Peptides against a protein of PDB entry 2FGR. Designs and how they scored, part 27

Target 1, 331 residues: chain A of PDB entry 2FGR
Amino acid sequence: SSVTLFGIVDTNVAYVNKDAAGDSRYGLGTSGASTSRLGLRGTEDLGGGLKAGFWLEGEIFGDDGNASGFNFKRRSTVSLSGNFGEVRLGRDLVPTSQKLTSYDLFSATGIGPFMGFRNWAAGQGADDNGIRANNLISYYTPNFGGFNAGFGYAFDEKQTIGTADSVGRYIGGYVAYDNGPLSASLGLAQQKTAVGGLATDRDEITLGASYNFGVAKLSGLLQQTKFKRDIGGDIKTNSYMLGASAPVGGVGEVKLQYALYDQKAIDSKAHQITLGYVHNLSKRTALYGNLAFLKNKDASTLGLQAKGVYAGGVQAGESQTGVQVGIRHAF

## One batch from the design tools (peptide; aimed at target 1 R284 F331)

Design b2_p15_2_s3 (made by RFdiffusion4, then SolubleMPNN; from b2_p15_2, 10 letters changed)
Fold by OpenDDE base, seed 4:
Order: C-alpha cells, then sequence, then structure tokens
Structure b2_p15_2_s3 (fold): chain B 331 residues (1-331), chain A 15 residues (1-15)
C-alpha cells in the first residue's frame, strides 16, 4: 500500500479590461496554468493483477488561503483496476470531460481554455457545465492497440429542482484512439438538470483530435451542447477550437488557441484567442503568461475566466482582454 | 478525411 501527497500551487496577477459594468478588474488570481490543488492518492496491490486505489483531491485558492474551506470536490474516488481496466466510485471528472478536455492546450483553466464545457442555459444543477458529477460510477478500458473508452453513470438520488426530479443524473462516455502522436476521441453525454424549475436535458457531443509533430502539436475540438427544454425551445451552442503549441528553447512552451462559440439561442457568436507562454524554471516550478482576447458579438456576454479576479460576463457585444502572469509550483 | 470532417460538421449543424 502506498500513499502519495501531491499538489500544485498556481497563483497569478491577473487583469481584465472589462467587467459587467465596463470597468477593469485586477488582482491576485489562481490557477492560470494549472488548477491549484492538494491531493492524496494511493494504491494497494490485492494480488492477481487486481489493485485498489483511492484519490482525494481538492482545489487550493492561494489568494485567500481557502477562506471558503477545503473539500475534495475535484476528485474523491475509490477504484479497482486490473487487466479489465478501472472502475471508479465517487465524484470525479465525468468520462467525457476527462477525455475531451485533454485536447485543450490550456489545461481547462485560466483565461485561455476552451469554454465549451459550460452551463449555457442557466441550468440549475451544480455540475451543468458537464465537467464533473457527484455519485458517479466510471469505467475506463485499457488501451487496446490505441483504442480505448470510458463510460460513466451518475445517480441523481432523487434530487429535485422545481418540477425536475432527476437533477444530476449523468450518462455518458467516449471512444478514443490514442496511438503515438495521434489522439482522436468522440464523446457523448446526457445530463438531467433544470432550467427555470423545469426538467431539462443537457445533451453534449464532442469530437476531439490532436497530433504531435514533435516540433509542434495541433489540437482541435468540435462540440455541440444542447439544453433541451420542453418549454421555450432548445438552447444550443456549437463550440469550435483549434490550437497549436510548440516547445521553445527546451525550457519553454508557447501556445496559441482559438475558439468560437456559436450560441444559437441568441444568434450570437463569441471569438476567443489566447496566446500563452510557460517557462520552466525546473521540473516543478514554472513562470507563465497568458494573453486572451474575447470578442462577443450581438447578444453574447461571455467573459474570460480569471479565477480569483473576475470570471463574470461582460456587456452584450463587448470585447474583453485578459492577462495573467503567474507562478506554478508542483510538489 | 476532410470530407468526413465536413460531414461531421454538417451533422453537428443539423442536430
Amino acid sequence: as target 1 above (331 residues)
Amino acid sequence: SMEELEEALKLLKEA
């Protein structure tokens, strides 16, 4: 049996030029390159190729010292693994997000990430961004000549909001091909939620692919998210991403990523472009900088996610520029 | 192929 303590402290100075009032925001933010975290994990060999595992991970907020508390909401799983793959019980990334966010060159955090995994419809469920779920059972296959898959089901436990009676139920999975420089995946998910107190299905389909050319990596995502409402019509968003990264001088990495969010319910698009640089001071410590530009058109009000500084929206049709400069330390 | 991607994109638009 082994137990490992691990973590990341990532803290930055962040600036956005516009908030919902059109004013600038600046200060100390968190998780600009990687989500700050504290975790415990371990395994036990049970013999015969079977292993038990646990994973407990919570987010760290270095700007305020976790003033709101600490929890294990990032992951709290017990697992069995072997030649059959891995079964996990507990809160975790849902299989679709676990796989498909891997194509995000900005690691699903900071001001640069793909924002498609979002609550597009003011869903009232806690995890209506499609990233994690409570009460989750997950299964991940081994890799079979490149082919792999993951599946998950989360119990709603009769959670109700308004007239919705299955809030939090998740079913989803992905199939993937991961071989050498190539990765490609297709994910499908449905989550039960509520909008305006009415039962709503959050349907998600995501296609991702990446190729590592050695000198550079290309990555892309195609996603449709649809909040299916019985009343008021569906809220559909088509999200697209294309990114490239390249090593710089053996100690750095530059990233460029573009995303388009076509918000059908409001006939409005948002364009995001982010330039990032990571400079490795060591294997554990890096400096980083992100520069992001978000252009909202028409009724779009999307904001960059400068965690700890400002993560809200902007005025309709307004553009937002964001900067993060920070330190990431892993232990 | 590019054609498969276009078809997939078309399906995403129609869905």
Scores: peptide ipSAE 0.006, ipTM 0.338, DockQ to the pose 0.012
OpenDDE base, seeds 1, 2, 3, 5: peptide ipSAE 0.000, 0.000, 0.000, 0.000; ipTM 0.302, 0.347, 0.325, 0.295; seeds 1, 2 fail the geometry check

Design b2_p15_2_s4 (made by RFdiffusion4, then SolubleMPNN; from b2_p15_2, 8 letters changed)
Fold by OpenDDE base, seed 3:
Structure b2_p15_2_s4 (fold): chain B 331 residues (1-331), chain A 15 residues (1-15)
Amino acid sequence: as target 1 above (331 residues)
Amino acid sequence: SAEEEAEAAALLAAA
């Protein structure tokens, strides 16, 4: 049996030129290159190729010392693994987000990530961004000649919001091909939630692909999210991403990513472009900088996620510029 | 995120 303590402390100076009032915000933020975390994990060899595992992980907020407390909401799983793959019990990333966020060159964190995994409809469920679920059972296959898959189901436990039942139920999965420089995946998910106290299905379809040319990597995402409401019509968003990364001088990486969010319910688009640089001082310590520009059109109010400084929206049709410069340390 | 977890796991495996 083994137990490993691990973590990341990622803290930055961040700036955004506009908040919801049109004012600038700046200060010390968290999680600009990777989400700051503290975790415990371990494995036990049970013999015959069977292993038991546990994973407990919570977010760290270095700017305020976790003023709101600490929990294991990032992951709290027990697992069995072997030649059959892995079964996990407990709160975790849902299989769709676990796989499809791997195509985001900004690692689904900071001001630069693909923001498609979002609560687009003011859903009242705790995880209506489609990233994690409570009460989750997950299964991940081995890789068979490149082919792999993951499946998950989360119990609703008869949770209700307003007249909506089955809130928090998740069903979803992905199929993928991962072989050498190529990765491609298709994910499908449905989550039961509520909007305005009424039953709503959050449907998600995501296609991702990447190719590593050695000198550069290209990555892309195509996603549709649809909040299917019994009253008021569907809230649909089509999200698109294209990114490139390249190693710099053997110690750095440059990233450029573009995303488009076509918000059909408000007939409004948002465009995001982000330039990032990571400089590795060691295997565990890096400096980084991110520069992001978000252009909202028409009724769009999207904001960059400068966690610890400002992560809210902006006025309709306004553009926002964000900067992060920080240190990431892993242990 | 999962990629952050994978990155963290990779960073921890490389450490």
Scores: peptide ipSAE 0.014, ipTM 0.506, DockQ to the pose 0.053
OpenDDE base, seeds 1, 2, 4, 5: peptide ipSAE 0.010, 0.012, 0.008, 0.008; ipTM 0.478, 0.504, 0.464, 0.461

Design b2_p15_3 (made by RFdiffusion4)
Pose (drawn by RFdiffusion4):
Structure b2_p15_3 (pose): chain A 331 residues (1-331), chain P 15 residues (1-15)
Amino acid sequence: as target 1 above (331 residues)
Amino acid sequence: VAHALAALALYLAAY
């Protein structure tokens, strides 16, 4: 049995060459290499291989001292685990995002990550980016011979917005194979939401795979996200990503990732290339840099996510360049 | 403890 207090402070200077008005922005931001966090977790051995666990974790914003207030919105779970796998109750990453974001070489944070888990349709639910859910129960199997799976159900508790009386419901899961160097997963999920006050399903299918050659790792993601309005109409986005990472000179790591976002509702594509470097001063402390270029075509207005500096959109069809340089310290 | 204090110092400096 044990109890652990832990966290990460990841702060950076960041710059984007344009915002929604076309002006540059720079400042002190956060979470460029790993999401800053503070948390408490524990595991209690109950005998016979059965364990009870808890996990409370919230995001840290070092640039403003968590001015909006600290919370445990990253994860707030209690669990039982054993030879049967693990059952968790509480807000957490839903199984599809927990497994599939692991294929993103930029740890789903900073200006360089895969943007597929986002609210493409301005859905009105609390978690229309498909990442986390309130009122979540999840089951995770053991890994037998490389095969593993995860399932989750989040209750809507009759949350009502317009014609949608089940906003926030999540049903989803994944199947996967993980043997160390090779990993592959298929995830499928549906959430209930509303768009402009009209009931809408958020359907998501995601495939991810990676192979770690040791001298380098190749990783990729494919995703379709469809917001399907009950009365008709849909906002569909296909997202693609391929990336590679390699260790450089012991202590160093280089990463490169290319992504494409095909936004069918506006018949527009955006392309992104991101280069990253991580220099480890220790196992706990790293300096890092990210350089990203995002090209919007036609009506696309996507912007790089320089958390704490600028994470809004840009003018239609504009290209945007961004940089983050910072320090990550885990404790 | 030392790593937590270092994290605190870093957080305060950033803030």

Design b2_p15_3_s1 (made by RFdiffusion4, then SolubleMPNN; from b2_p15_3, 10 letters changed)
Fold by OpenDDE base, seed 5:
Structure b2_p15_3_s1 (fold): chain B 331 residues (1-331), chain A 15 residues (1-15)
Amino acid sequence: as target 1 above (331 residues)
Amino acid sequence: SADFEEALRLLKEAA
């Protein structure tokens, strides 16, 4: 068997010009270009084309040395793989997020990412952002001439919040076509949760596509998230993203991404635009800078996710500017 | 299954 220790330490100086009080925040933040992590993984060849695998991964907070502790909440899986594909048991990215976040040019990290995978409704479940799940069984097909798919089910284990008794149940999957420069995917998911102590379904549909032109890559996402509540009506958000990236001088990458979050329940939109640059000093070490602008309209209170500095909301209708400059090191 | 029917519903609503 093989065991590999791996990780990323990504730390930055970050600034946002507004918090919930309208004051600026600045300091040392984490995970601006890639999520800082420590992990162990390995594979065992069982013969006959069958392999066993494990993956344990937790987030690192370099600014405070993981003062709140360390866990394997990023991924804690055991798997079997072969010609049939891969089956995973354990906490992981749900299939929908695993596939559809791949179209985010900021890799769901820092102040620039697509923020559609979010708890839009004050859901009381632990993973109401639709990104990961506990008690998850996942299956991923091989790639068949470009076509591939993933499916997952997470057990609720009769978790109860208020009158909701199936909190944490997830069912979802995607179909995709990945061939050469083209990637396109459709994802569907439903997660059981609670809002205000009442059973709520988090329904999600996401379309993603990207095309690599060599000189540049274009990527897009279309998502609808709907928290279906028995009382108070549905909380629906339509999220849109369009991004472009291009290599620069053989050692750098520039990224530009726009996202629109149409928050139907409050009839309010938020616009996000982010410019990012990564400069590779080596295969393992990079410098990076992100500049993001978030414009909230009307009742929207979204904030940029400057992890380690400020990731809260702003006052309704206020705009926020964020900057991150940092070092990413992989090992 | 009920889950499959719900998925189809979501797809129809999003189309």
Scores: peptide ipSAE 0.006, ipTM 0.428, DockQ to the pose 0.012
OpenDDE base, seeds 1, 2, 3, 4: peptide ipSAE 0.005, 0.000, 0.006, 0.006; ipTM 0.357, 0.309, 0.393, 0.382; seed 1 fails the geometry check

Design b2_p15_3_s2 (made by RFdiffusion4, then SolubleMPNN; from b2_p15_3, 8 letters changed)
Fold by OpenDDE base, seed 4:
Structure b2_p15_3_s2 (fold): chain B 331 residues (1-331), chain A 15 residues (1-15)
Amino acid sequence: as target 1 above (331 residues)
Amino acid sequence: DEDLAAALALLAAAA
């Protein structure tokens, strides 16, 4: 049996040139290169190739010392694993997000990440971004010559919002091929939620791929999210991402990522481009900088996610520039 | 959708 304490403290100075009022915001932010976290995990060998596991992980907010409290909302699972793969019980990344966010070169955090995993429709569910679920059962296959899959189901537990029932129910999964430098995946998910107190299905399809050339890595995502509302028509977003990363000497990494968010319900596009650099001072400590540009067109109001400083929207059709410079420490 | 076609072409080129 083992128990491991682990974590990341990632804190930055962040700036965005526009908020919802058109004013600049700046200050100390968190999670610019990796989500800050504290966790406990462990395994027990049960014999015969069977293992029990646990994983408890919460987000750390280094700017305020977790003033709103600490919880294990990042992951709180017990698992059994063996030759059959792994079964997990508890709050976690849903299988689709766990796999498909792995193609995001900005680690699904800070001002640079792919923002497709989003609540596009003012969904009233707590996890309408499609990233995590409560009451989740997940199964992950072993890797069979590159082929792997994951499946999940989250119980709604008769949660209601307005007239919507089954809120928080998730069903989804992915199939993938992971072999050497190549990774490719297809994910499908449906989540039950509410919009305006009415039953809504959040459907998600995501294709991801990456290839590591050694000298550089390319990564891409194609995603459609569709909030199928009972009344008012569908809210559909097509999201596209292409990114590249390359090592810089023996101590650095440069990243460039572009994303397009085609928000069909408002006939409006947003373009995101982010340049990132990570400088490794050690295996555990890095300095980093991110520079992001977000161009909203027409009715689009997307904002960069400068967590701890400003993560709200901007005025329709406005562009936003964001900067983060920070320290990441892992333990 | 030209954006989809371009994105698929880029993914296919990276695969």
Scores: peptide ipSAE 0.007, ipTM 0.460, DockQ to the pose 0.013
OpenDDE base, seeds 1, 2, 3, 5: peptide ipSAE 0.006, 0.006, 0.007, 0.006; ipTM 0.366, 0.457, 0.493, 0.438

Design b2_p15_3_s3 (made by RFdiffusion4, then SolubleMPNN; from b2_p15_3, 9 letters changed)
Fold by OpenDDE base, seed 4:
Structure b2_p15_3_s3 (fold): chain B 331 residues (1-331), chain A 15 residues (1-15)
Amino acid sequence: as target 1 above (331 residues)
Amino acid sequence: DEELKAALELLKAAA
């Protein structure tokens, strides 16, 4: 049996030029290159190729020392694994997000990430961004000649909001091909939620692919998210991402990523472009900088996610510029 | 959706 304590402390100085009032925000933020975390994990060999595992992970907020408390909402799983793959019980990334966010060159955090995994419809469920779920059972296959898959089901436990009686139910999965420099995946998910107290299905389809050319990596995402409402029509967003990264001088990495969010319900687009640089001071410590531009068109009000400083929206049709400069330390 | 089609073709080309 083993137990490993692990973590990341990632803290930055962040700036955005516009908030919802059109004013600038700046200060100390968190999780600009990687989500700050504290975790415990371990395994037990049960013999015959069977292993038990546990994983407990919570977010760290270095700017305020977790003033609101600490929890294991990032992951709290027990698992069995072997030649059959892995079964997990507990809160975790849902299989679709676990796989498809891997194509995000900004690690699904800070001001640069793909923001498609979002609550696009004022969904009232706790995890309507499609990233994690409570009460989750997940299964992940081994990799068979590149082919792999993951499936998940989350129990709603009769959670109700308004007339919705199955809030939090998730069903989803992905199929993937991961072989050498190539990765490609297709994910499908449905989550039960509520919008305005009415039952709503959050349907998600995501296609991802990446190729590592050695000197550079190319990555892309295509996603459709649809909140199917009984009244008021569907809230559909088509999200697109294309990114490239390259090593620099053996100690650095440059990243460039573009995303388009076509918000059909408001007939409005948002364009995001982010330039990032990571400078490795050691295996465990890095400096980083992110520069992001978010252009909202028409009725779009999206904001960059400068966690700890400002993560709200902006005025309709306004553009936002964000900067993060920080330190990431892993232990 | 022409944008989706274009993006799909791009991903296919990258694969």
Scores: peptide ipSAE 0.006, ipTM 0.379, DockQ to the pose 0.013
OpenDDE base, seeds 1, 2, 3, 5: peptide ipSAE 0.000, 0.000, 0.000, 0.000; ipTM 0.384, 0.328, 0.364, 0.367

Design b2_p15_3_s4 (made by RFdiffusion4, then SolubleMPNN; from b2_p15_3, 10 letters changed)
Fold by OpenDDE base, seed 5:
Structure b2_p15_3_s4 (fold): chain B 331 residues (1-331), chain A 15 residues (1-15)
Amino acid sequence: as target 1 above (331 residues)
Amino acid sequence: SADREEALRLLEEAA
């Protein structure tokens, strides 16, 4: 039996040159390199290779000391694991996001990440970004010669919004090949939600791949998110990402990532380019800097996610520049 | 966590 207390405190000084009013925002932000978190986890050896586990994890907001409270919404699972893999019960990353976000060189955090896992359609469900789910059962296979998979189902528990039934239901999974320097995955998911009080399916397909050349790593994502509405037509976004990272001097890492978000419903594109640097002062403390540029075209209003400072949109067709400089400490 | 591998693993987890 074991119990581990763990966490990350990541706090930064952040700046964005435009908000929704065209004004700059700056201040102290959170989670620029990694999401700040506090957690408890542990295992019990049940013999014969069988283990029980628990994991409780919540987000920390260092800039305001969690003024809005603390919860375990990042993960709250109990599990059984063994030679058969792992079964988890409880709120967690859905299998698709857990696997496919691993190809994001910015770890789905800060101003530089791939923003494809998003509520593109003003979905009214709690997790319409496709990242996590309540009432989730997940299963993860072992790695069999590189091949692995994960599957999940979340119960809707008869939740309704307007005339929409089954809100919060998730079904999805991935198949992957992870062997040495190569990783490749295909993920499929559907969530039941509502838009404007009407039943909507959030369908997602994501392809990811990475290769570590030692001197550098390349990573890519291809994603389609489609909110299928009974009335008003589909809201479809095709998202693309290509990134590269390289170690610097054994203690640093430089990252460059490009993403394109082709928002079909508004016939508008957004381009994101981010340069990041992490400098490890120790095995668990780092300094980092991110520089991101987001170019919206036409009706696109996307904004960089400078959490704690400004994470809203900008005016249609406006560009936004963001900077984060911070400290990350893991314990 | 004081363990480097564990710390790195935690850092790689998505938001």
Scores: peptide ipSAE 0.018, ipTM 0.636, DockQ to the pose 0.066; fails the geometry check
OpenDDE base, seeds 1, 2, 3, 4: peptide ipSAE 0.016, 0.016, 0.016, 0.017; ipTM 0.604, 0.600, 0.620, 0.638; seeds 1, 2, 3, 4 fail the geometry check

Design b2_p15_4 (made by RFdiffusion4)
Pose (drawn by RFdiffusion4):
Structure b2_p15_4 (pose): chain A 331 residues (1-331), chain P 15 residues (1-15)
Amino acid sequence: as target 1 above (331 residues)
Amino acid sequence: ADAAEDAYLAETFAN
């Protein structure tokens, strides 16, 4: 048995060459290499291989001292685990995002990550980016011979927005194979939401795979996200990503990732290339840099996610360049 | 000790 207080402070200077008005922005931001966080967790051995766990974790914003207030919105779970796997109750990453975001070489944070888990349709639910859910129960199997799976159900509790009386419901899961160097997963999920007050399903299918050669790792993601309005109409986005990472000189790591976002509702594509470097001063402390270029075509207005500096959109069809340089310290 | 620290950090760096 044990109890652990932990966290990460990841703070950076960041710059984007344009915002929604076309002006540059720079400042002190956060979470460029790993999401800053503070948390408590524990594991209690109940005997016979059965364990009870808890986990409370919230995001830290070092640039403003969590001015909007601290919370445990990253994860707030209690669990039982054993030879049967693990059951968790509470707000957490849903199984599809927990497993599939592991294929993103930029840890789903900073200006470089895969942007597929986002609210493409301005859905009105609390978590229309498909990342986390309130009122979540999840089951995770053991890994037998490489095969493993996860399933989750989040209750809507009759949350009502317009014609949608089940906003926030999540049903989803994944199947996967993980043997160390090779990993592959297929995730499928549906959430209930509303768009403009009209009931809408958020359907998501995601495939991810990676192989770690040791001298380098190749990783990729494919995703279709469809917001399907009950009365008709849909906003569909296909997202693609291929990336590679390699250790450089012991202590160092280089990463490169290319992504494409095909936004069918506006018949427009955006392309992104991101180069990253991590220099480890210790196992707990790293300096890092990220450089990203995002090209919007036609009506696309996507922007790089320089958290704490600028994470809004840009003018239609504009290209945007961004940089983050910072320090990550885990404790 | 190194293995315990790695396990600790694996969980800390988890998404």

Design b2_p15_4_s1 (made by RFdiffusion4, then SolubleMPNN; from b2_p15_4, 6 letters changed)
Fold by OpenDDE base, seed 1:
Structure b2_p15_4_s1 (fold): chain B 331 residues (1-331), chain A 15 residues (1-15)
Amino acid sequence: as target 1 above (331 residues)
Amino acid sequence: SDAEEDAYLALVLSN
C-alpha cells in the first residue's frame, strides 16, 4: 500500500475590462492554466489482479490561503479496480464531464475553457453545471481495442427543493473510441434539479473529438443542454467549440480555442475566443498567459471566469476582454 | 524513471 501527496499551485495576475457595472477588475487570481489542488491518493494490491484505491482532492485558493476552508469536493472516492475496469464510490467528476472535458484545450479552468458545462437556467441544485455529483457510484471499462465507456448514478437521497423531491439525482455515461492520435466520445446525462422551486430535468448530450497530428492537435465539442421545466418553456443551450494546440519548440505550447454558446431561451449568442501560451520552465513549473475575448449578443450576459478576480456576468450585449498571466507549479 | 514521472505529472495535471 502507498499514499501519495500531490497538488498544483496555480496563481496569476488577472484583468477583465468589464464587470456587471461596466468597470474593470484586476488582481491576483487562481487556477488560470490548471485548477490548484491538494490531494492524497493511494492503491493497495489485493492480489489476483484486484486493487483497492482511494482519492481525496480539494481545491486550493492561493490568493487568500483557502480562507473559506478546505474540503475534498473535487474528489473523494474509494475504488476497486482490475481487469473488469474500475468502480468508484464517492463524490467525483461525473463520467460525462470526466471524459468530455478532456477535449477542452484549456483544461476546464481560467478564462479560456469551454463553458458549456454550466448551470444555464438558475438551477437550484448544487451541481447543476453537470460537472460533479455527490453520492456517486461510477464504473469505467477497460479500453478494448480503442473502445471504452463510463457510467454513473448519483443518489438524490430524497433531497427536496420546493416541490422537487429528487434533487441531485444523476444518471449518465459515455462511449468512446481512443486509439493513437484519435479520440471521439458521446456522452448523455440527466440530472434532477429545481428551477423556481419546481422539478426540472437537466438533460445533456455532448459529442467530442480530437486528433493529434503531431505538429498540432485539433479538438472539438458539440453540446446541447436542456433544462426541462414542468412549467414554462425549456431552457436550451447549444454550445460549440473548436480548438487547436501546437508545441513550440521543446519548451512551450500555444493554444487557440473558439466557442459559441447559442442560448435559445433568450435567442442570444455569445462568442468566446482565447489565445493561450504555456512556457515550461521545467516538468513541474510553467509560466502561462491567456488572452480571451467574449462577445455577447442581444440579451447574453456571459462573463469570463477569472477566478479570484471576477467571474460574474456583464451587461447584456457587452463584450469582455480578459488577461491572465501566472505561474503553475505541480508537486 | 522519466516515463513514470511524466505519467505521474500527466495524472496530476488532469482535469
Scores: peptide ipSAE 0.490, ipTM 0.931, DockQ to the pose 0.902
OpenDDE base, seeds 2, 3, 4, 5: peptide ipSAE 0.464, 0.485, 0.010, 0.470; ipTM 0.926, 0.930, 0.571, 0.926

Design b2_p15_4_s2 (made by RFdiffusion4, then SolubleMPNN; from b2_p15_4, 9 letters changed)
Fold by OpenDDE base, seed 3:
Structure b2_p15_4_s2 (fold): chain B 331 residues (1-331), chain A 15 residues (1-15)
Amino acid sequence: as target 1 above (331 residues)
Amino acid sequence: SEAAEQAYLELVLSR
């Protein structure tokens, strides 16, 4: 068997020009290029092509030294893998988010990521962003000539909120084609939750694709989320993303990503555009900078996720500018 | 090896 300690410490100076009061916020933030983490993982060869694995991973908050404690909420899995693929037991990324966030050029963190994987409806479940689940069983196929898939089910364990039962139940999966420069995927998921104490289904469909041209990579996402409520009608959001990245001088990477969030229940759009740069000082250490613009229209109140500084909303129809400049170190 | 290190870093730097 093997055990590996691993992690990332990513800390930045961050600024946003508006909070919920219209005031600027600035300070030391975390996870601007990659989510800061500490983890343990290992494998055991069981023979015959079968392996056991474990993975324990928690988020690190370098700005406050994890003042609220440490946990393994990022991932806490035991696995069996082999020629059949991989089965995982435990809290993890749900299969849909694991695959479809791979098209996000900002690594699902900082002020630049695609924010479609969100709780759009004040869902009362802990994971109503559709990213992770407790009590999860997942299966991932091998890659067969490019074709691959993943499936997951999370047990609700009879969790209730108000009159809603089955809270926290997840069912979902993806199919994908990954071959050379091309990746394309379709993901479908349903999660049981509550809104206002009433049973609500969070339905999600996501299409993703990317192509690596060598000199540049293009990536795109199309997503629809629906919180299906018994009273008050559906809360639907259509999210779109298009991004490009390119290597710079052999040691850098530039990224540009646009996203549109069409929030149907409030007839309001938000536009996000982010420019990012990563400069590799080594294989393990990088400097980075992000510049993001978020334009809310009408009743939209979305905020950039400057973790450790300000991750709240803004006033309806207000625009927000965010900056992060930081260091990422992987160990 | 360099390839093993790169693969490790890619895994650590995953989402």
Scores: peptide ipSAE 0.461, ipTM 0.927, DockQ to the pose 0.901
OpenDDE base, seeds 1, 2, 4, 5: peptide ipSAE 0.460, 0.435, 0.438, 0.439; ipTM 0.927, 0.920, 0.922, 0.922; seeds 2, 5 fail the geometry check

